# Ledger of designs, part 4: peptides against a protein of PDB entry 4Y8H

Target 1, 196 residues: chain A of PDB entry 4Y8H
Amino acid sequence: TSIMAVTFKDGVILGADSRTTTGAYIANRVTDKLTRVHDKIWCCRSGSAADTQAIADIVQYHLELYTSQYGTPSTETAASVFKELCYENKDNLTAGIIVAGYDDKNKGEVYTIPLGGSVHKLPYAIAGSGSTFIYGYCDKNFRENMSKEETVDFIKHSLSQAIKWDGSSGGVIRMVVLTAAGVERLIFYPDEYEQL

## One batch from the design tools (peptide; made by RFdiffusion4, then SolubleMPNN)

Design b2_p20_4_s3
Fold by OpenDDE base, seed 4:
Structure b2_p20_4_s3 (fold): chain B 196 residues (1-196), chain A 20 residues (1-20)
Amino acid sequence: as target 1 above (196 residues)
Amino acid sequence: AKKYNEELFKKIEESGKEFV
């Protein structure tokens, strides 16, 4: 898996590959690793397919209850719920989660929640087995307050490089753009990103 | 973050479970 989320001028973009593996990097299906937990709060999933799906389902339910009582939750609130679940169950979970969201007050925000269940707010985050190959590239090329187009290109190039070197990553590159204007889903196919 | 990622990757390689 190769996943990332990047804040930019107008919000945040999440990106992911689509390969699902079993054990020794055997691909068995194409998976959408970008998961909605609220209208403009999404997550990237890495780790156990079952564990990460369960976590996301619980968070989504929690945020629905929150919304009914208090209105739209902040991205920080969502990240807190993820953190609590991951930390409290750290001995039984294999999950690396990136939480990203947009609201008018805080704009785009990214929170990374690694295996231990800590939470870190960052301008951008990368995770998954493919992330090890692109730390240098991302550090060199990330800039704050990029345009939408620049951010899409940054994510596309980053994930392309991750897929190139990580056998556990591949398939299509999916993105979700979260801004004041709404939610936009993008998809890029191997014939395009392999040439970058 | 890198430490946690390394542990995660190790589990992916060793587990027979489905991973993303």
Scores: peptide ipSAE 0.352, ipTM 0.739, DockQ to the pose 0.453; fails the geometry check
Fold by OpenDDE base, seed 5:
Structure b2_p20_4_s3 (fold): chain B 196 residues (1-196), chain A 20 residues (1-20)
Amino acid sequence: as target 1 above (196 residues)
Amino acid sequence: AKKYNEELFKKIEESGKEFV
C-alpha cells in the first residue's frame, strides 16, 4: 500500500494505490483505500483490510451520531475517534490510518495515526509499505499552499515512485479532493503514471 | 513512527490476512 494526504491552498487531497495483498501475494482485487467517514472527512487505510474497514465503519457511525447531536464534527474530532480505537486496541489491530478533512474554520487538515495508535497533525502524511521509498522525494517536493493542480501532480508523482519500488502497491491511483466547493474523486491509470 | 511502520510491514509479510 501507498497512501498519502496533502493539505493545499484550498483544502486537502487524499491519494492511494489500489493493490490488495495477502502476505507476499497480490490479491486479484482493486481496493478503494480512500474511505468516507463524513461528508468532508475521509481516511486512507493501510494494514489489515478487515481491521481498517471495521475502524472506519465505527468512526463513521460515531460521527453520524455526533452530527445528529452537535452538528458537523471537526477533522480533529474524527482523528480523536480513530486514535482512541487504534490505541485502545493496538495489541489486536494492524492499522495505519491517515485522516484528512476540510471545514471552513480549519481548512484542510491531515492527521496520521500509525500502528501504535498515536496521532500526529501534519501538513502532509504518507504511509504504507510504499511510503518508505518516497520520504526523501516528498520532503524535497512538498510545498505549503500549493494549487490543486500542483498538489495532484505531487501526489501522482509520489505514489508513482512508491508503486515503482513497492511490490505491495499498484493498480490505479485514486484521489479525493476536499474543498469548500465539495468532494471530487479522481482516478489515474498505470498507462499514465508509470511514465512519470 | 519508523518503528511502527517497520512492524506493520513485517506483519503484512507474515500474515495470511488481506492487507491494504
Scores: peptide ipSAE 0.358, ipTM 0.738, DockQ to the pose 0.445; fails the geometry check
Fold by OpenDDE base, seed 2:
Structure b2_p20_4_s3 (fold): chain B 196 residues (1-196), chain A 20 residues (1-20)
Amino acid sequence: as target 1 above (196 residues)
Amino acid sequence: AKKYNEELFKKIEESGKEFV
């Protein structure tokens, strides 16, 4: 898996590959690793497919309850719920989560929750087995307050490089753009990103 | 809410070993 989330001028963009593995083998399954937990709060999933799906479902449930009582939750609140679930169940879960969201007050925010259940707020985050190959690239090329187009390009190039070197990453590159204007889903196919 | 969460976590234990 190669996943990332990047804050930019107008919000935040999440990105992910789609390859699924079974044990040490690549499964012939395309997985959507970008998961909605609220209108403009999404997550990137890495680790056990079942574990991360269950966690996301629980978070979505909590945020729905929160919304019914208090209104729209902040991204920080969502990250806190993820953190609690991942930390309290760390011995039984294999889950790496990046939480990203947009609201008018805080704009785009990114929280990374690695194995173990800690939480870290960052301007951008990368995770998954493919992220190992792109730390240097991302550090060199990330800039704060990029445009949407610059950010899409940054994520596309980053994930392309990760996929190139990580056998556990591949398939399509999916993105979710969260801004004041709404939610936009993007998809890029191998024929496009492999040429970068 | 707790019961709902418990049921969801039980699905983890019963699931196959797929990774993302």
Scores: peptide ipSAE 0.374, ipTM 0.747, DockQ to the pose 0.296; fails the geometry check
Fold by OpenDDE base, seed 1:
Parts: C-alpha cells; sequence; structure tokens
Structure b2_p20_4_s3 (fold): chain B 196 residues (1-196), chain A 20 residues (1-20)
C-alpha cells in the first residue's frame, strides 16, 4: 500500500493506490483505500483490509451520532475517535490510518495514526509499505499552500514512485479532493502515472 | 453504540489475511 494526504491552499487531497495483497502474494483484487467517515472527512487505510474497514465504519457511526447532537464534527474530533479505537485495541489491530478533512474554520487538515494508536497532526502524511521509498522525494517536493493542480501532481508523482519500487502497491491511483466547493474523486491509470 | 462496536471488533478478529 501507498497512501498519502496533503493539505493545500484550498483544502486537502487524499491519495492511494489500489493493490491488495494476501500474505506474500499479490491478490488480483482492487481495493478502494479512501474511505468516507463524514461528508468532508475521509481516511486512507493501510494494514489489514478488514480491520481498517471496521474501524472506519465505527468512526463513521460515531460521527453520525455526534452530528445529530452537536453538529458537524471537526477533523480533529474524527482523528481523536480513530486514535481511541486504534490505541485501545492495538493488540488486536493491524491498522495504519491517515485522517484528512476540510472545514471552513480549520481548512484542510491531516492527522496520521500509525500502528500503536498515536496521533500526529501534519501538513502532509504518507504511509503504507510504499511510503518508505518516497520520504525523501516528498520532503524535497512538498510545499505549503500549493494549488489544486500542483497538489494533484505532487501526489501523483509521489505515489507513482512508491508504486515503482513497492511490489505491494499498484493498480490505479485514486484521489479525493476536499474543499469548500465539495468533494471530487479522481482516478489515474498505470499508463499515465508509469511514465512520470 | 457499545453493542455496535463490539460486533464490529469481533469481525476484525475473525477477518482473513487480506492487506492494503
Amino acid sequence: as target 1 above (196 residues)
Amino acid sequence: AKKYNEELFKKIEESGKEFV
């Protein structure tokens, strides 16, 4: 898996590959690793497919309850729910999650929750087995307050490099753009990103 | 809410070997 989320001028963009593995083998299955937990709060999932999906489902449920009582939750609130679930159940979970969201007050925000259930707020985050190959690239090329196009290109190039070197990453690159204007889903195919 | 969470975590424990 190669996943990332990047804050930019107008909000935040999440990105992910789509490859699924079973142990040491690559499964012929495409997985959507970008998961909605609220209208403009999404997450990137790495680790156990079932574990991370279950966690996201629980968070979505909690955020729905929260919304009914208190209004739209902040991205930080969503991240805190993820953190509590991951930390309290860390002995039974294999999950690495990036939480990203947009609201008018805080704009785009990114929180990373690695194995163990800690939480870290960052301007951008990368995770998954493929992330090990692109720490240097991302650090060199990331800039704060990029345009949408610049951010899409940054994510596309980053994930392309991760996929190139990580056998556990591949397939399509999916992105979700969260801004004041709404939610937009993007998809890029191997023929396009392999040429980068 | 508690019951819902418990059921979902049980599914996690019983889940297979697929990774993302």
Scores: peptide ipSAE 0.376, ipTM 0.745, DockQ to the pose 0.296; fails the geometry check

## One batch from the design tools (peptide; made by RFdiffusion4, then SolubleMPNN)

Design b2_p21_4_s1 (from b2_p21_4 with A2E Y10A Y13A M17L Y20F)
Fold by OpenDDE base, seed 4:
Structure b2_p21_4_s1 (fold): chain B 196 residues (1-196), chain A 21 residues (1-21)
Amino acid sequence: as target 1 above (196 residues)
Amino acid sequence: AEAAAAAAAAAAALAALPQFL
């Protein structure tokens, strides 16, 4: 897996590859690793497909219940729910999650939750097996307050490079854009991103 | 507290799928 989330001028963009593996075999070429937990709060999933699906479903239910009682949760609240689940079950879970969300008060926010259930608020995060190959590229090319287009290009180039080197990453590049204007889903095919 | 306990029990049963993201 290669996943990332990037804060920008108008919000946040999540990005992921679409490969799922079973040992040395590609089990699914078009997996959706970008999962909605609330209207403008999403996560990127890495590690066990089963564990990360179960965690995301529990968080979605918790945030629906929260919304019915208290109104729209913050991205920090969503990250706290993920953190509790990942920390309490750390000995039985293989989950690496990036939580990203937009609200009018806090704008775009990114929280990374690595193995062990720690939580880190960052301007951008990268995770999964492919992230190892792009730390240097992302550090050199990330800028605060990019445009939407600059941020899409940064994610597209970053994930393209991760996919080139990581045998566990590939397929399509999916993105989710979270802003005041709403939610937008993007998809980029190999014939486009392999040439970058 | 009860909703969190029911959620933890469901997560423990799914650990058997050898699919990785």
Scores: peptide ipSAE 0.392, ipTM 0.762, DockQ to the pose 0.341; fails the geometry check
Fold by OpenDDE base, seed 3:
Structure b2_p21_4_s1 (fold): chain B 196 residues (1-196), chain A 21 residues (1-21)
Amino acid sequence: as target 1 above (196 residues)
Amino acid sequence: AEAAAAAAAAAAALAALPQFL
């Protein structure tokens, strides 16, 4: 897996590859690793497909309950729910999650929750087995307050490089753009991103 | 405790063939 989330001028963009593996085999080429937990709060999933789906489903339920009582949760609140689940079950979970969301008050926010269930607020985050190959690229090329287009290109190039080197990453690049205007899903195919 | 139990039960029910992301 190669996943990332990047804050930009108008919000946040999540990005992921789409490969699922079972041992050495590609089980699915077009997996959706970008999971909605609230209207403008999404996560990137890495690790066990089962564990990360179960966590995301529980978080979604908690945020629905929260919304019914208190109104729309913050991205920080969502990250706290993910943190509690990942930390309390750390001995039985293989989950690396990036939480990202947009609201009018806080704008785009990114929280990374690595193995062990710590939480870190960052201007951008990268995770999964492919992320190790792109730390230097991301550090060099990330800028604060990029345009949507610049941020899409940054994620596309970053994930393209991760996929190139990580055998556990591949397929399509999926993105979710979270802004005041709404939610937009993007997809980029190998024929486009492999030439970058 | 209930959320952790629901998480553990969901994780156990989803413990089909280990697929990794």
Scores: peptide ipSAE 0.376, ipTM 0.751, DockQ to the pose 0.348; fails the geometry check
Fold by OpenDDE base, seed 2:
Structure b2_p21_4_s1 (fold): chain B 196 residues (1-196), chain A 21 residues (1-21)
Amino acid sequence: as target 1 above (196 residues)
Amino acid sequence: AEAAAAAAAAAAALAALPQFL
């Protein structure tokens, strides 16, 4: 897996590859690793497909309950729920999560939750097996307050490089853009991103 | 209840051919 989330001028963009593996085999070529937990709060999933699905489903339910009582949760609140689940179940879970969301007060926010269930707020985050190949690229090319187009290009180039080196990453690049205007899904195919 | 649901899902995942992301 290669996943990332990047804050930009108008919000946040999540990005992921689409490969799922079972041992040495590709189980799915077009997996959706970008999961909605609230209207403008999403996560990137890495590790066990089943564990990360279960965690995301529990968080979605918790945020629906929260919304019914208190109104729309913050991205920080969503990250806290993910953190509690990942930390309390760390001995039985293989999950690496990036939480990203948009609200009018805080704008785009990114929280990374690595193995062990710590939480870190960052301007951008990368995770999964492919992320190891792109730390140096991301550090050199990330800028704060990029445009939507600059941020899409940054994510596309970053994930293209991760996929090139990581046998556990591949397929399509999916993105989710979260802004005041709403939610937008993007998809980029190998013929486009392999040429970068 | 949430921790118990996550633990049950993890146990079920171990019984199946594990898919990794």
Scores: peptide ipSAE 0.385, ipTM 0.755, DockQ to the pose 0.372; fails the geometry check
Fold by OpenDDE base, seed 1:
Structure b2_p21_4_s1 (fold): chain B 196 residues (1-196), chain A 21 residues (1-21)
Amino acid sequence: as target 1 above (196 residues)
Amino acid sequence: AEAAAAAAAAAAALAALPQFL
């Protein structure tokens, strides 16, 4: 897996590859690793497909309950729910999560939750097996307050490089753009990103 | 505590297919 989320001028963009492996490392499925937990709060998933789905479903339920009682939750609140689930079950979970969201007060925010259930607020985050190949690229090329287009290009190039080197990553690049204007889903195919 | 227990139970039930992302 190669996943990332990037804050930018107008919000946040999540990005992921689509490769799924089973058993003896067979890539047998294309999976959407970008999961909605609230209207403008999403996560990127790495690790066990089952564990990360279960965590995301529980977070979605808690945020729906929160919304019914208190109104729209913050991205920080969502990250706190993820952190509690991942930390309290760390011995039984293989989950690496990036939480990202947009609201009018806080704008775009990114929280990374690695194995063990720590939480880190960052301007951008990268995770999964492919992330190891792109730390140096992302650090050199990330800028704060990029345009939407610059941020899409940054994510596309970053994930393309991760996919090129990581056998556990591949397929399509998916993105979710979260802004004041709403939610937008993007998809990029191998023929486009392999040339980068 | 209930959310953590629900997560552990759901993870255990879904772990039947070793799919990794």
Scores: peptide ipSAE 0.372, ipTM 0.744, DockQ to the pose 0.334; fails the geometry check

Design b2_p21_4_s2 (from b2_p21_4 with Y10A A11L Y13A M17L Y20F)
Fold by OpenDDE base, seed 1:
Structure b2_p21_4_s2 (fold): chain B 196 residues (1-196), chain A 21 residues (1-21)
Amino acid sequence: as target 1 above (196 residues)
Amino acid sequence: AAAAAAAAAALAALAALPQFL
């Protein structure tokens, strides 16, 4: 897996590859690793497909219950629910999660939750097996307050390089754009991103 | 505490799929 989330001028963009593996086989070429937990709060999933689905489903339920009692949760609240589940179950989970969300008060926010269930708020995060190949690229090319287009291009180039080197990454690049204007889903195919 | 225990039990039951992201 290669996943990332990037804060930008108008909000946050999540990005992921689409490969799922079972041992040496590609089980799914077009997996959606970008999972909604609230209207403008999403996560990127890496590790066990089952564990990360179950965690995301539990968080979605908790945020729906929160919304019914207290109104729209913050991205920090969502990251706290993910952290509690990942930390308390760390001995039985293989989950690496990036939480990203937009609200009018905090704008775009990114929280990374690696193995062990620690939480780190960052301007951008990268994770999964492919992320190891792109730390140096992302550090040199990330800028704060990029445009939507600059941020899409940064994610597209970053994930293209991760997919090129990581045998566990591939397929399509999916993105989710979270802004004041709403939610937008993007998809980029191999013929486009392999040339980058 | 009861919600965390129910969450832990649901997670343990789903951990059996050999699919990785």
Scores: peptide ipSAE 0.413, ipTM 0.773, DockQ to the pose 0.342; fails the geometry check
Fold by OpenDDE base, seed 2:
Structure b2_p21_4_s2 (fold): chain B 196 residues (1-196), chain A 21 residues (1-21)
Amino acid sequence: as target 1 above (196 residues)
Amino acid sequence: AAAAAAAAAALAALAALPQFL
């Protein structure tokens, strides 16, 4: 897996590859690793497909219950629910999660939850097996307050490089853009991103 | 919290073919 989330001028963009593996086999070429937990709060999933789906389903339920009682949760509240689940179940879970969301008060926010269930707020985050190949690229090319287009290009180039080196990453690049205007889904195919 | 832990444990038992992301 290669996943990332990037804050930008108008919100946040999540990005992921689409490969799922079972041992040496590609089980799914077009997996959706970008999961909605609230209208403008999403996560990137890495590790066990079953574990990360279960965690995301539980978080979605908790955020629906929270919304009915208190109104729309913050991205920080969503990250805290993910953190509690990942930390309390760390001995039985293989999950690396990036939480990203948009609200009018805090704008775009990114929280990374690595193995062990710690939480870190960052301007951008990268995770999964492919992320190891792109730390140096992301550090050199990330800028705060980029445009939507600059941020899409940064994610596309970053994930293209991760996929090039990581046998556990591939397929399509999916993105989710979270802004005041709403939610937008993007998809980029190998014939486009392999030429970068 | 207890219901969340029980749901996670029940899903881990269904991993007859572990899929990784």
Scores: peptide ipSAE 0.417, ipTM 0.774, DockQ to the pose 0.354; fails the geometry check
Fold by OpenDDE base, seed 4:
Structure b2_p21_4_s2 (fold): chain B 196 residues (1-196), chain A 21 residues (1-21)
Amino acid sequence: as target 1 above (196 residues)
Amino acid sequence: AAAAAAAAAALAALAALPQFL
C-alpha cells in the first residue's frame, strides 16, 4: 500500500493506490482504500484489510451517533476515536491509518495513526509499504498552501514513484478532495501516472 | 466503557483474512 494525505490552501486531499495482496498474489486491483467516516472526514487505510475496515466501520457509527447528539464532529474528534480503538487493541491489530478532514474553523487537517496507536497531527502524512520509497521526494517537494492542481500533481507524482518500487502497491491512484465546496473523487489510471 | 467492549469483540472475529493493503 501507498497512501497519503496533504493539506493545501483550500482544504485537504487524500490519495491511495488500489492494490490488495494475499501473500505474493494480487487479490484485488481496484480496492478503495479511501474510506468515508463522516461527510468531510475520511481515512486512508494500510495493513490488514479486515482490521482497517472494522475500525473504520466502528468510527463511522460512533461519528453518526456523535452527530445526532452534538452536531458535526471535528477531524480531531474523529482522530481521537481512531486512536482509542487502535491503542486499546494494538496487540491484535495490523492497522496504519491516516485521518483527514475539512471544517470551516480548522480548514484541512491530517492526523497519522501508526501501528502503535499514537496520533500525530501533520501538514501532510505518508504511510504503507510504498511510503518508504518517497520520504525524500515528499520532503523536498511538499509546500504549504499549494493550489488544488499543484496538490493533485504532488500526490500523483509521489504515489507513482511509490508504485514503481513497491510490489505491494499498484492499480489506479484514487484521490478524495475535501473543501468548503464539498467532496470530489478523482481517479488516475496506469497509462497516465506511469509516465511521470 | 460498553461501546469499547463491543468494538473489541467485533475486531477479534476478523483476524482470519490474509489480505493486506
Scores: peptide ipSAE 0.415, ipTM 0.772, DockQ to the pose 0.329; fails the geometry check
Fold by OpenDDE base, seed 3:
Structure b2_p21_4_s2 (fold): chain B 196 residues (1-196), chain A 21 residues (1-21)
Amino acid sequence: as target 1 above (196 residues)
Amino acid sequence: AAAAAAAAAALAALAALPQFL
């Protein structure tokens, strides 16, 4: 897996590859690793497909319950629920999660939750097996307060490089854009991003 | 405590084929 989330001028963009593997085999070429847990709070999933789906489903339920009692949760609240689940079950989970969300108060926020269930708030995060190949590229090319277009291009180039080197990454690049205007889903195919 | 136990039980029930992301 190659996943990332990037804060930008108008919000946050999540990005992911679409490969799922079973050992050395590609089980699914078009997996959606970008999972909604609230209207403008989403996560990127890495590790066990089952574990990360179960965690996201539990978080979604808790955020629905939270919303019914207290109104719309913050991205930090969502990240705290993910953190509790990942930390309390760390011995039985293979989950690397990036939580990203937009609200009018905090704007775009990114929280990374690596193996072990720690939580880190960052301007951008990268995770999954493909992320190891793009640390230097991302550090060199990330800028704060990019445009939507600049951020889409940054994610597209970053994930293209991760997919190129990581055998566990591939397929399409999916993105989710979270802004005041709403939620937008993007998809980029190999014929476009492999030429970058 | 009851919500954490229900969450842990739901996680243990998802022994799906080991698919990795």
Scores: peptide ipSAE 0.404, ipTM 0.767, DockQ to the pose 0.342; fails the geometry check

Design b2_p21_5_s1
Fold by OpenDDE base, seed 2:
Structure b2_p21_5_s1 (fold): chain B 196 residues (1-196), chain A 21 residues (1-21)
Amino acid sequence: as target 1 above (196 residues)
Amino acid sequence: DAAAAAAAAAAAAAAAARLRV
């Protein structure tokens, strides 16, 4: 897996590859690793497919209950729910999650939750087996307050490089854009991103 | 709790299927 989330001028963009594996076998070429937990709060999933799906479903349920009682949750609240689940079940879970969301008060926010269930707020985050190949690229090319187009290009180039080297990553690049205007889903195919 | 039970079920399913993202 290669996943990332990037804050930008108008919000946040999540990005992911689409490969699911069972050892050396590619079980699914078009997996959706970008999962909605609230209208403008999403996550990127890495690790166990089943574990990360169950965690995201539980978080979605908790955020629906929260909304009914207190109104729309913050991205920080969503990250805290993910953190509690990942930390309390760390001995039985293999999950690396990036939480990203947009609200009018805090704008775009990114929280990374690595193995063990710690939480880190960052301007951008990368995770999964492919992320090891792109730390240097991301550090040199990330800028704060990029445009939507600059941020899409940054994610596309970053994930293209991760997929190039990581046998556990591939397929399409999916993105989710979260802004005041709403939610937008993007998809980029190998014939486009392999040439970057 | 329900969250721990769901996580345990997910772990068992993941161990059986060995699917990774």
Scores: peptide ipSAE 0.378, ipTM 0.743, DockQ to the pose 0.413; fails the geometry check
Fold by OpenDDE base, seed 5:
Structure b2_p21_5_s1 (fold): chain B 196 residues (1-196), chain A 21 residues (1-21)
Amino acid sequence: as target 1 above (196 residues)
Amino acid sequence: DAAAAAAAAAAAAAAAARLRV
């Protein structure tokens, strides 16, 4: 897996590859690793397909219950629910999660939850087996307050490089854009991103 | 039947336990 989330001028963008594997076999080439937990709060999933889906389903339930009682949760609240699940169950889970969300008060926010269930608020995050190949690229090319277009290009180039080197990453690049204007899904195919 | 459904669920669970994202 290669996943990332990037804060920008108008919100946040999540990005992911689409490969699911079982050993060396590609079980699914078009997986959706970008999972909604609330209207403008999403996550990127890495690790066990089953574990990360179960965690996201539990978080979605808790945020629906929260919304019914208190109104729209913050991205920090969502990250806290993910943290509790990942930390308290760390011995039985293989999950790396990036939580990203937009609200009018806090704008775009990113929280990374690596193996072990620690939580880190960052201007951008990368994770999964492919992320190891792009730390240097991301550090040199990330800028705060990029445009939507600059941020899409940054994610596309970053994930293209991760996919190129990581056998566990591939397929399409999916993105989710979270802004005041709403939610937008993007998809980029190999014929476009492999030439970058 | 219930036995065939249980066997299919067990096989699906064993396969899913090996899937990685």
Scores: peptide ipSAE 0.445, ipTM 0.760, DockQ to the pose 0.396; fails the geometry check
Fold by OpenDDE base, seed 4:
Structure b2_p21_5_s1 (fold): chain B 196 residues (1-196), chain A 21 residues (1-21)
Amino acid sequence: as target 1 above (196 residues)
Amino acid sequence: DAAAAAAAAAAAAAAAARLRV
């Protein structure tokens, strides 16, 4: 897996590859690793497919219950729910999650939750097996307050490089854009991003 | 936490399918 989330001028963009593996075999070429937990709060999933799905489903339920009682949760609240689940079950879970969300008060926010269930708020995060190949590229090319287009290009180039070197990453690049204007899903195919 | 316990139970039941993302 290669996943990332990037804050920008108008919000946040999540990005992911689409490969699921079973050992050396590609089990699914078109997996959706970008999972909605609330209207403008999403996560990127890495690790066990089953563990990360179960965690995301439970978080979604908790945020729906929260919304019915207290109104729209913050991205920090969502990250805290993920943290409780990941930390309390760390010995039985293989989950690396990036939480990203937009609200009018806090704008775009990113929280990374690595193995062990710690939480780190960052201007951008990368995770999964492919992320190891792109730390240097991302550090060199990330800028705060990019445009939407600059941020899409940054994610596309970053994930293209991760996919190029990581046998566990591939397929399409999916993105989710979270802004005041709403939610937008993007998809980029190999014939486009492999040439970058 | 009941939700944490439910996550752990779901994860344990799914351990047979070694699907990785």
Scores: peptide ipSAE 0.395, ipTM 0.752, DockQ to the pose 0.385; fails the geometry check
Fold by OpenDDE base, seed 3:
Structure b2_p21_5_s1 (fold): chain B 196 residues (1-196), chain A 21 residues (1-21)
Amino acid sequence: as target 1 above (196 residues)
Amino acid sequence: DAAAAAAAAAAAAAAAARLRV
């Protein structure tokens, strides 16, 4: 897996590859690793497909319950729910999650939850097996307050490089853009990103 | 306990499919 989330001028963009593997086999070429837990709070999933799906489903339920009682949760609240699940169950879970969300008060926010269930708020985060290949590229090319287009290009180039070197990453690049205007899904195919 | 329910659900799901993302 290669996943990332990037804060930008107008919100946050999540990005992911689409490969699911079982041992040496590609089980799914077009997996959606970008999972909604609330209207404008999403996560990127890495690790066990089953564990990360179960965690995301539980978080979604908790955020729905929260919303019914208290109104729209913050991205920090969502990250806290993920953290509790990942930390308390760390011995039985293999999950690396990036939580990203937009609200009018906090704008775009990114929280990374690596193995072990720690939580880190960052301007951008990268995770998954492919992330190891792009730390240097991301550090060199990330800028604060990019445009939507600049941020899409940054994520596209970053994930293209991760996919190129990581055997566990591939397929399409999916993105989710979270802004005041709403939610937008993007998809980029190999013929487009492999030449970057 | 929400953590225990989460652990049980995750363990049951993880046992069903050894897929990696």
Scores: peptide ipSAE 0.368, ipTM 0.736, DockQ to the pose 0.375; fails the geometry check

